# Peptides against a protein of PDB entry 4U39: the designs that were tried, part 18

Target 1, 302 residues: chain A of PDB entry 4U39
Amino acid sequence: SIKVIGVGGGGNNAVNRMIENEVQGVEYIAVNTDAQALNLSKAEVKMQIGAKLTRGLGAGANPEVGKKAAEESKEQIEEALKGADMVFVTAGMGGGTGTGAAPVIAQIAKDLGALTVGVVTRPFTFEGRKRQLQAAGGISAMKEAVDTLIVIPNDRILEIVDKNTPMLEAFREADNVLRQGVQGISDLIATPGLINLDFADVKTIMSNKGSALMGIGIATGENRAAEAAKKAISSPLLEAAIDGAQGVLMNITGGTNLSLYEVQEAADIVASASDQDVNMIFGSVINENLKDEIVVTVIATG

## One batch from the design tools (peptide; made by RFdiffusion4, then SolubleMPNN)

Design b1_p26_8_s3
Fold by OpenDDE base, seed 1:
Structure b1_p26_8_s3 (fold): chain B 302 residues (1-302), chain A 26 residues (1-26)
Amino acid sequence: as target 1 above (302 residues)
Amino acid sequence: MKRVVAVGKTAQEAIDKWKEKFEELF
């Protein structure tokens, strides 16, 4: 089974966005120290952590409270994660709960033998230095606790949105990028398909790979496949080129009109930007909710 | 949703296997 755990406010917002976008074949778990925020989760499983420590009032933007809250609730987390083959841990880093609890939850998942993937955001620079420092500590702890860690630099989202984009929309886009990171992997594995991916191949590409980079491209119209692929490999979310990556996960998602030619064209572009000896998982997904859009997601590992 | 997934030791192998699978299915 695949489980997605949203940890804290940002992680739970991302999970809500995943549920709203009908990301299939995964079980959703919402984890928070704030009981009121947790009640707003759309996840089937809602777990309040650190109930004794926090009394449901949240972590007060303190990562140590988030950490201790997860430690207090370790047995509950273990029970919720038991039997997962893969666990996505998603969080907005820089806060209390996400920053502190996500590494603990990730470690629990890893200790249970699940392939553990972190998909987390760095805070925007405008959220202030304190959040950046907290996020850096949490990201460091996540690197030790996961098999693969995708870190989304939120400031790079500002390069792909309009300059007039309200701050609230920038946060929504961060939630969407987190969704795309999880979905870009989960769709390759969990989406009902004519051909199942061997989970061993996923393990080969994602186990003990450390940091991963994610690029996303979306396009419409003529040459949408090529444009989406070009946008993905040149995505501002990629802090480096995908050349030199030991593994690549590529997902092409389109509507019912997605053609063989479009998929091949997009794949060839990503292949040309990848090393010749890259271990690649390549998938195409038909999403009926996509009309004219093609979405290319590239995750580079190693 | 319909999914076609392939794995390769190279990008080209993955694409070629994907193409083969896709052509078999569609």
Scores: peptide ipSAE 0.350, ipTM 0.867, DockQ to the pose 0.905
Fold by OpenDDE base, seed 5:
Structure b1_p26_8_s3 (fold): chain B 302 residues (1-302), chain A 26 residues (1-26)
Amino acid sequence: as target 1 above (302 residues)
Amino acid sequence: MKRVVAVGKTAQEAIDKWKEKFEELF
């Protein structure tokens, strides 16, 4: 089974966005120290951590409280994760609960033998230096606790959105990018298909790879496949080019009008931007909810 | 939803295997 765990406010917002976008074939778990915030989760499984420590009042933006809350609730987390083949841990880094608890939850998943993937955000620079420093510590702890860590630099989202985008919309876009990162991988594995991906191949590309880069491209109209692929490999979310990556996961998602030619064209663009010796998982997904849109997701590991 | 996925030791191998599988299914 595949489990997605949203940890703290940002992680839970991302999970809510995944549920709203009908991301299928995954089990959703919302984790928080704040009981009121947790009640707003759309996840089937809602887990309050650190109930004794925090009394449901949250972590007070302190990562050490988030860490201790996850440690207090270790057995409950283990039971919720038991039997997962893959675990996505999603969080907004820089806060109390997400920053402190996400590495502990990731380690629990890894110790249970699940392929553990972190999908986390760095805070915007405008959130202040304290959040950036807390996020750096949380990201470091996540790198040790996961097989693969995708770090979304929120400041790069400001390069994709209009300069006049309200701060609230920038946070919504960060939640959407977290969704796209999880969905881009989960759709390759969990979506019911005529061809099953061997989970061993996913493990080969994602196990103990450390940091991964994610590019996303979206386009419509004529040449949408080529445009989406070019946007993915040149995505502002990529802190580096995908050349030199040991592994690539590519997902092309389109509507019922997605053609073989469009998928080939997009794949050839990503292949040309990748190393010749790259281990590649390439998949296409037909999503009936997509009209004229093509979404290309590229995840580069190694 | 319908999914077609392939794996290769190279990007080209993955694409070629994907084409083969896609053509078999559609």
Scores: peptide ipSAE 0.358, ipTM 0.862, DockQ to the pose 0.906
Fold by OpenDDE base, seed 4:
Structure b1_p26_8_s3 (fold): chain B 302 residues (1-302), chain A 26 residues (1-26)
Amino acid sequence: as target 1 above (302 residues)
Amino acid sequence: MKRVVAVGKTAQEAIDKWKEKFEELF
């Protein structure tokens, strides 16, 4: 089974966005120290952590409280994660609960033998230096606790959105990018398809790879496949080129009009930007909701 | 949703296997 765990406010917002976008074949778990915020989750499984420590009032933006809350609730987390083959841990780093609890939850998943993937955000620079420093500590702890860690630099989202984009929309876009990171992988594995991916191949590409880079590209029109692929490999979310990556996961998602030619063209662009000896998982998905859009997701590991 | 997935030791091998599988299904 595949489980997606949203940890704290940002992680729970991302999980809500996944549920709203009908990400299939995954079980959703919402984890928070704030009982009121947790009640707003759309996840079927809701877990309040650190109930004795916090009394459901949240972590007060303190990562040490988030950590201790997850440690207090270790047995409950173990029971919720038991039998998962893969666990996605999603969080906004820089806060109390996400920053402190996500590494503990990830380690519990890994110790249970699940393939553990972190998908987390760095805070925007405008959220202040304290959040950046807290996020750096949490990201370091996540890196030790996961098989693969995708870190989304929120400041790079400001390069993708219009300059007039309200601050609230920039946060929503960060939640959407978290969704795209999880969905780009989960759709390759969990989406009902004519051809099943061997989970052993996913383990080979994602186990003990450390940091991963994610690029996304969306386009419409006649050259949409090539444009989406070019946007993915040149994505501002990529802190480096995908050249030299040991593994690549590529997903091409389109509407019912997605052609063989478009898929091949997009794949050839990503292949040409990748190392010659790269282990590649390549998938195409038909999503009737995309109409004329093509979405290319590239995750580079190693 | 319909999914077609392939794996290769190279990007080209993955693409070629994907194409083969896609052509077998459609």
Scores: peptide ipSAE 0.355, ipTM 0.867, DockQ to the pose 0.889
Fold by OpenDDE base, seed 3:
Structure b1_p26_8_s3 (fold): chain B 302 residues (1-302), chain A 26 residues (1-26)
Amino acid sequence: as target 1 above (302 residues)
Amino acid sequence: MKRVVAVGKTAQEAIDKWKEKFEELF
């Protein structure tokens, strides 16, 4: 089974966005120290961590409280993650709960033998230096606790949104990028398909790969496949080019009108930007909710 | 949803295998 665990406010918002976008074939778990915030989760499984430590009042933006809350609730986390083949741990780094608890939860998943993938955000620069420093510590702890860690630099989201985008919409876009990161992988594995991916191949490409980069491209119109692929490989979310990556996961999602030619054209663009000897998982997904849009997700590992 | 997925040791191998699988199904 595949489990997505949202940790703290940002992680729970991302999970809500995944549920709203009907990300299929995954079990959703919401984890928080704030009981009121947790009640707003759409996840079937809602877990309050550190109930004794925090009394449901949250972590007070302290990562050590988030860490201790996850440690207090270790057995509950273990039971919720038991039997997962893969665990996505999603969080907004820089806060209390996400920063502190996500590495502990990831380590629990890894110790259970699940392929553990972190999908986390760095805070925006406007959230202040304290959040950036806390996020750096949490990301460092996540790197040790996961097989693959996708880090979304939120400041790069400001390069893909309008300059007049309200701060609230920038956070919503960060939640959406977290969704796209999880969905870009989970759709390759969990979406009911005519051809299943061997989970051993996923393990080969994602196990012990450390940090991964994610690019996303969305386009419409006659050249939508090529445009989406070009946007993905040149995405501001990529802190580096995808050349030199040991592994690439590519997902092309389109509507019922997605053609073989469009998929090949998009794949050839991503292949041309990748190393010749890159281990690639390549997939196409038909999403009936997509009309004229093509979404290309590229995850570069290694 | 319908999914077609392939894996390769190279990007080209992954694409070629995807194409084969796609053509078998559609």
Scores: peptide ipSAE 0.347, ipTM 0.868, DockQ to the pose 0.902

Design b1_p26_8_s4
Fold by OpenDDE base, seed 5:
Structure b1_p26_8_s4 (fold): chain B 302 residues (1-302), chain A 26 residues (1-26)
Amino acid sequence: as target 1 above (302 residues)
Amino acid sequence: MEVVVAVGKTAKEAIENWKKKWEEKF
């Protein structure tokens, strides 16, 4: 089974966005120290951590409280994760609960033998230096606790959105990018009727790979496949080129009008930007909810 | 939702394997 765990406010917002976008084949778990915020989760499984420590009042933006809350609730987390083949841990770094608890939850998943993937955000620079420093510590702890860690630099989202985008919309876009990172992988693994993907191949590409980069491209019109692929490999979310990656996961998602030619054209563009000896998982997805859009997601590991 | 996934030791191999699976499915 595949489980997605949203940890703290940002992680739970991302999980809500995944549920709203009908991401299939995954079980959702919402984890928080704030009981009121947790009640707003759309996840089937809701877990309050650190109930004794915090009394449901949250972590007070302190990562050490988030860490201790996850440690207090270790047995509950273990039981919720038991039997997972893969675990996604999603969080907004820089806060109390997400920063402190996400590494502990990731380690629990890894110790249970699940392929453990972190999908996390760095805070915007405008959130202040304290959040950046807390996020750096949380990201360091996540790197040790996961097989693969996708880090989304929120400041790079400001390069994709309009300069007049309200601060609240920039946060919503960060939640959407977290969704896209999880969905881009999960759709290739968890979709019912997937023929001939061995989970061993997923393990080969994602196990013990450390930091990963994610690029996303979306386009419409006649050249939508090529445009989406070019946007993905040149995405502002990529802190480096995908050249030099030991592994690449590529997802091409379109509507019912997605052609073989469009998929091949997009794949050839990503292949041309990748190393010759790259281990690749390549998938095409037909999503009936997509009209004229093509979405290309590239995840580079190693 | 329909998904066709392939793996390769190279991008070229992955695309070729995907193409075969796509042609088998459609």
Scores: peptide ipSAE 0.349, ipTM 0.872, DockQ to the pose 0.897
Fold by OpenDDE base, seed 4:
Structure b1_p26_8_s4 (fold): chain B 302 residues (1-302), chain A 26 residues (1-26)
Amino acid sequence: as target 1 above (302 residues)
Amino acid sequence: MEVVVAVGKTAKEAIENWKKKWEEKF
């Protein structure tokens, strides 16, 4: 089974966005120290952590409270993650619960033998230096606790959005990028009617790879496949080029009009930007909810 | 939702394997 665990406010917002976008084949778990925020989750499984420590009042933006809350609730987390083949841990880093609890939850998943993938955000620079420093500590702890860690630099989202984009929309876009990172992988593995991908191949590309890079491209029109692929490999979310990666996961998602030619054209562009000896998982997805858009997601590991 | 996935030791092999699976499905 595949489980997606949202940790704290940002992680739970991302999980809600996944549910709203009908991401299939995954079980959703919402984790928080704030009982009121947890009640707003759309996840079927809701877990309040650190109930004795926090009394459901949240972590007060303190990562040590988030950590201790997950440690207090270790047995409950173990039971909720038991039997998972893969666990996605999603969080906004820099806060109390997400920063402190996500590494503990990730380690529990890894110790249970699940392929453990972190998908987390760095805070925007405007959220202040304290959040950036807390996020750096949490990201370092996540790196040790996961098989693969995707870190989304929120400041790079400001390069993709219009300059007039309200701050609230920039946060929603960060939640959407977290969704795209999880969905880009889960659609290749968990979709009903998938022509069998051996989960062993996923393990080969994602196990003990450390940091991963993610690029996303979206386009419409006649050259939409090529444009989406070019945007993905040159994405501002990529802190480096995808050349030299040992593994690549590529997802090409389109509507019912997605052609064989468009898929090949997009794949050839990503292949040309990748190492010659790259282990690749390549998938095409027909999503009836997409009209004229093509979405290319590239995840580079190793 | 229809998904066709392939794996390769190279990007070229993955694309060729994907093409074969696509042609077998459609």
Scores: peptide ipSAE 0.394, ipTM 0.887, DockQ to the pose 0.896
Fold by OpenDDE base, seed 2:
Structure b1_p26_8_s4 (fold): chain B 302 residues (1-302), chain A 26 residues (1-26)
Amino acid sequence: as target 1 above (302 residues)
Amino acid sequence: MEVVVAVGKTAKEAIENWKKKWEEKF
């Protein structure tokens, strides 16, 4: 089974976006120290952590409280994760609960033998230096606790949105990029009607790979496949080029009008930007909710 | 939602394997 755990406010917002976008084949778990925030989760499984420590009042933006809250609730986390083949841990780094609890939850998943993937955000620079420093510590702890860690630099989202975009919409776009990171992988593994992906191949590409880079490209019109692929490999979300990666996961998602030619054209562009000896998982997805859009997601590991 | 996924030791092999699976499905 595949489980997606949203940890703290940002992680739970991302999980709500995944549920709203009907991401299939995954179980959703919401984890928080704030009981009121947890009640707003759309996840089937809702877990309050650190009930004795925090009394449901949240972590007070302190990562050490988030860490201790997860440690207090270790047995409950273990039971919720039991029998998972893969665990996605999603969080907004820089806060109390997400920053402190996400590494503990990830380590519990890994110790249970699940393939553990972190998908986390760095805070925007405007959220202040304290959040950036807390996020750096949490990301460092996540690297040790996961098999693969995708880190989304929120400041790079400002390069792909209009400069007049309200702050609340920039946070919604960060939640959407977290969704795209999880869905880009989960659609290749968990979708009903998937033609035979061996989970061993996923383990080969994602186990003990450390930090991964993610690029996303979206386009419409006659050259949409090539444009989406070019945008993905040159994405501002990529902190480096995808050349030198030992593994690549590529997802090409389109509507019912997605052609074989469009998929091949997009794939050839990503292949040309990748090393010749790269281990690749390549998938095409037909999503009826997409009309004229093609979405290319590239995840580079190693 | 329809998904066709393949793997390869190279990007070229992954695309070729995907093409075979696509042609078998559609």
Scores: peptide ipSAE 0.348, ipTM 0.860, DockQ to the pose 0.906
Fold by OpenDDE base, seed 1:
Structure b1_p26_8_s4 (fold): chain B 302 residues (1-302), chain A 26 residues (1-26)
Amino acid sequence: as target 1 above (302 residues)
Amino acid sequence: MEVVVAVGKTAKEAIENWKKKWEEKF
């Protein structure tokens, strides 16, 4: 089974966005120290952590409270994660609960023998230095606790959105990028009717790979496949080129009009930007919710 | 939702394997 755990406010917002976008084949778990925020989760499983420590009032933007809350609730987390083959841990880093609890939850998943993938955001620079420092500590702890860690630099989202984009929309876009990171992987492995992906191949590409980079490209129109692929490999979310990556996961998602030619064209572009000896998982996804859009997601590992 | 996924030791192999699976499906 595949489980997605949203940890804290940002992680739970991302999970809600995943559920709203009908990301299939995964079980959703919402984890929070704030009981009121947790009640707003759309996840089937809602877990309040650190109930004794926090009394449901949240972590007060303190990562140590988030950590201790997850430690207090370790047995509940273990029970919720038991039997997972893969666990996505998603969080907005820089806060209390996400920053502190996500590494603990990730470690629990890893200790249970699940392939553990972190998909986390760095805070925007405008959220202040304290959040950046907290996020850095949490990301460091996540690197030790996961097999693969996708870190989304939120400031790079500001390069892909309009300059007049309200702060609230920038956060929504961060939640959407978290969704895309999880969905880009999960659609390749969890989608019903998937023909012959061995989970061993996923393990080969994602196990003990450390930090991963994610590029996303979206395009419409006649050259949408090529444009989406070019945008993905040149994505501002990529802190480095995908050249030199030991593994690449590529997802090409389109509507019912997605053609073989479009998929091949997009794949050839990503292949041309990848090493010749890259272990690649390549998938095409038909999503009826996509009309004219093609979404290319590239995840580079190693 | 329809998904065709392939793996390769190279991007080229992955694409070729994908193409075979796509042609088998569609």
Scores: peptide ipSAE 0.348, ipTM 0.870, DockQ to the pose 0.908

## One batch from the design tools (peptide; made by RFdiffusion4, then SolubleMPNN)

Design b1_p27_1_s1
Fold by OpenDDE base, seed 1:
Structure b1_p27_1_s1 (fold): chain B 302 residues (1-302), chain A 27 residues (1-27)
Amino acid sequence: as target 1 above (302 residues)
Amino acid sequence: SLVDKLREAISKADPNAKRNVFVIKGK
């Protein structure tokens, strides 16, 4: 089974976005220290952590409270994650609960033998230096606790959105990028396809790989596949070129009109930008909610 | 080449499948 665990406000917002976008084949778990915020989760499983420590009032933007809250609730977290083959831990780093609890939850997942993937955001620079410093500590702790850690630099989202994008929309885009990171991987794994992706192949590419980078490209029109692929490999979210990666996960998602020719065009572009000795998982997915859009997601590991 | 391996893999895809997944091993 695949479990997605959203940790704290940002993680829970991302999980809500995943549910709203009908990400299939995964179980959703919402974790928070704030009981009121947790009640707004769309996840089937809702877990309040640190009930004794916080009394449901949240972590007060203190990562140590988030950490201790997860430690207090370790047995409950273990029970919720039990039997998972893969666990996605998603959080907005820089806050209290997400920053502190996500590494603890990730370690619990890893100790249970799940392939543990972190998908987290760095805060925007405008959220202030304190959040950036807290996020750096949380990301460091996540890196030790996961098999693969996808870090989304929120400031790079500002390069792909309109300059007049309101702050609230920038946060929504961060939630959407988290969704795309999880969905880009889960869609490759969770749905039984004609080609049995052996979970062993996923483990080979994602186990003990440390930090990973993600690029996303979206395009419409006649050259949409090529354009989406070019945007993905040149994405501002990629802090480095993919040619140094030991592993690449590529997902091409389109509507019902996605052709094999378009799939080939996009694959050729990403492959041409990759190392010749790369281990690659490549998938094409039909999403009926996509009309004329193609979405290419590239995750570079190692 | 990686491109050739991908092309070969994609040539085996089901055009009617909701999902096609390919694994290309480098070595």
Scores: peptide ipSAE 0.444, ipTM 0.910, DockQ to the pose 0.921
Fold by OpenDDE base, seed 4:
Structure b1_p27_1_s1 (fold): chain B 302 residues (1-302), chain A 27 residues (1-27)
Amino acid sequence: as target 1 above (302 residues)
Amino acid sequence: SLVDKLREAISKADPNAKRNVFVIKGK
């Protein structure tokens, strides 16, 4: 089974976005120290952590409170994650609950033998230096606790949105990028019965790889596949070129009109930008909610 | 080449499938 666990406010917003976009084949778990915020989750499983420590009033933007809250609730977290083959831990770094609890939850998942993938954001620079420093500590702790960690630099999201985009929309885009990171991987794995993707192959590419980079490209029109692929490999979210990666996960998603020719065009572009000795998982997915759009997601590991 | 391996894999894809996934092993 695949489980997605959203931790704190940002993680829970991302999980809500995943549910709204009908990401299939995964179980959703919402975790928070704030009981009121947790009640707004769309996840089937809702877990309040640190009930004794916080009394449901949240972590007060203190990562140490978030950490202690997860430690208090360790047995409950273990029970919720038991039997998962893969666990996605998603959070916004820089806050209290997400920053402190996500590494603890990730370690619990890893200790249970699940392939543990972190998908987290760095705060925007405008959120202030304190949040940035807290995020750095949380990211460092996540690296030790996961098999693969995708870190989304929120400031780079500002490069892909219109300059007139309201601040609220920038946060929504961060939630959407978190969604795309999880969905880009889960869509390759979660659908039963069609593909001999051995979970062992996923483990080979994602186990003990440390930090990973993600690129996303979206396009429409006649050259949409090539354009989307070019955007993905040159994405502002990529802090480095993908040619240094030991592993690449590529997803091309389109509507019912996605052709094998378009799949080939996108694959050729990403492969040409990759190391020749790379281990690659490549998938094409039909999403009926996409009309004329193609989405290419590239995750570079190692 | 990696491109050739991918082309070979894609050539075996089901055009009617909602999903096709391929694994390309490096050296």
Scores: peptide ipSAE 0.445, ipTM 0.913, DockQ to the pose 0.933
Fold by OpenDDE base, seed 2:
Structure b1_p27_1_s1 (fold): chain B 302 residues (1-302), chain A 27 residues (1-27)
Amino acid sequence: as target 1 above (302 residues)
Amino acid sequence: SLVDKLREAISKADPNAKRNVFVIKGK
């Protein structure tokens, strides 16, 4: 089974966005120290952590409280993650619960033998130096606790949105990018009808790879596949070129009109930008909710 | 080349499938 665990406010917002976008083949778990915020989760499983420590009032933007809350609730987390083959841990780093609890939860997942993938955001620079420093500590702890860690630099989201985008919309876009990171991988694994993908191949590409980078491209029109692929490999979210990666996960998602030619065109672009000796998982997915849009997600590991 | 391996893999795809997934192993 594949489980997605959202940790804290940002993680839970991302999980809600995943559920709203009907990401299939995964089980959702919402984790928070704030009981009121947790009640707003759409996840089937809702877990309050650190009930004794926090009394359901949240972590007060303190990562140490988030960490201790997860440690207090370790047995409950273990039970919720038990039997998972793969666990996605998603969080907004820089806060209390997400920053502190996500590494603990990730370690629990890894100790249970799950392939553990972190998908986390760095705070925007405008959120202040304190959040950035807290996020750096949490990301470091996540890197030790996961097999693969995708870090989304929120400041780079500002390069892909309109300059007039309200701050609230920038946070929503961060939640959407978290969704795309999880979905880009989960769609390759969770959906029935895998041609020649063994979970062993996923483990080979994602196990003990450390930090990963994600690029996303979206396009419409006649050259949409090529444009989406070019946008993905040149995405501002990629802090480095994909040609240094030991592994690449590529997903091309389109509507019912997605052609094999378009799939080939996108694949050629990503492959041409990749190392010749790269281990690649490539998938094409039909999403009936996509009309003329193609979405290309590239995850570079190692 | 990686591109050739991908082309070969995609050539075996089911055009009617809701999903096609390919694994290309590096050397």
Scores: peptide ipSAE 0.457, ipTM 0.915, DockQ to the pose 0.925
Fold by OpenDDE base, seed 5:
Structure b1_p27_1_s1 (fold): chain B 302 residues (1-302), chain A 27 residues (1-27)
Amino acid sequence: as target 1 above (302 residues)
Amino acid sequence: SLVDKLREAISKADPNAKRNVFVIKGK
């Protein structure tokens, strides 16, 4: 089984976005220290952590409270994650609960023997230096607790949105990028189809790979496949070229009109930008919610 | 080449499948 656990406000917003976009084949778990915020989750499983410590009032933007809250609730977290083959831990770093609890939850998942993937954001620079410093500590702790950690630099989202984009929309885009990171991987594994993919191959590419980078490209029109692939490999979110990666996960997602030619065109572009000796998982996925859009997700590991 | 391996893999894809997944192992 695949479980997605959203931790704190940002993680739970991302999980809500995943549910709204009907990401299939995964179980959703919402974790928070704030009971009122947790009630707004759409997840099937809602877990309040640190009830004794916080009394449901949240972590007060303190990562140490988030950490202790997860430690208090370790047994409940273990039970919720039990039997998972893969666990996605998603959080917005820089806050109290997400920053502190996500590494603890990730370690619990890893100790249970799940392939543990972190998908987290760095805060925007405008959120202030304190959040950036807290995020750095949380990211460092996540690196030790996960098999692969995808870090999304929120400031790079500002390069892919209009300059007049309201702050609230920038946060929504960050939630959407978190969704795309999880979905880009989960669709390769969880969606029913002809699988030449053994879960062992996923483990080979993602186990103990440390930090990973993600690029996303979206396009429409006649050259949509090529454009989406080019956007993905040149995405501001990658912060580096994919040619240095030991592993690449590529997902091309389109509507029912996605052709094998388009799949080939996108694959050629990503492969040409990759190391010749790279371990690659490549998948094409049909999403009926996509009309004329193609989405290419590239995750570079190692 | 990596490109050739991918082309070969994609040539075996089911165009009617909701998902096609291929693993290309490096040397």
Scores: peptide ipSAE 0.449, ipTM 0.913, DockQ to the pose 0.924

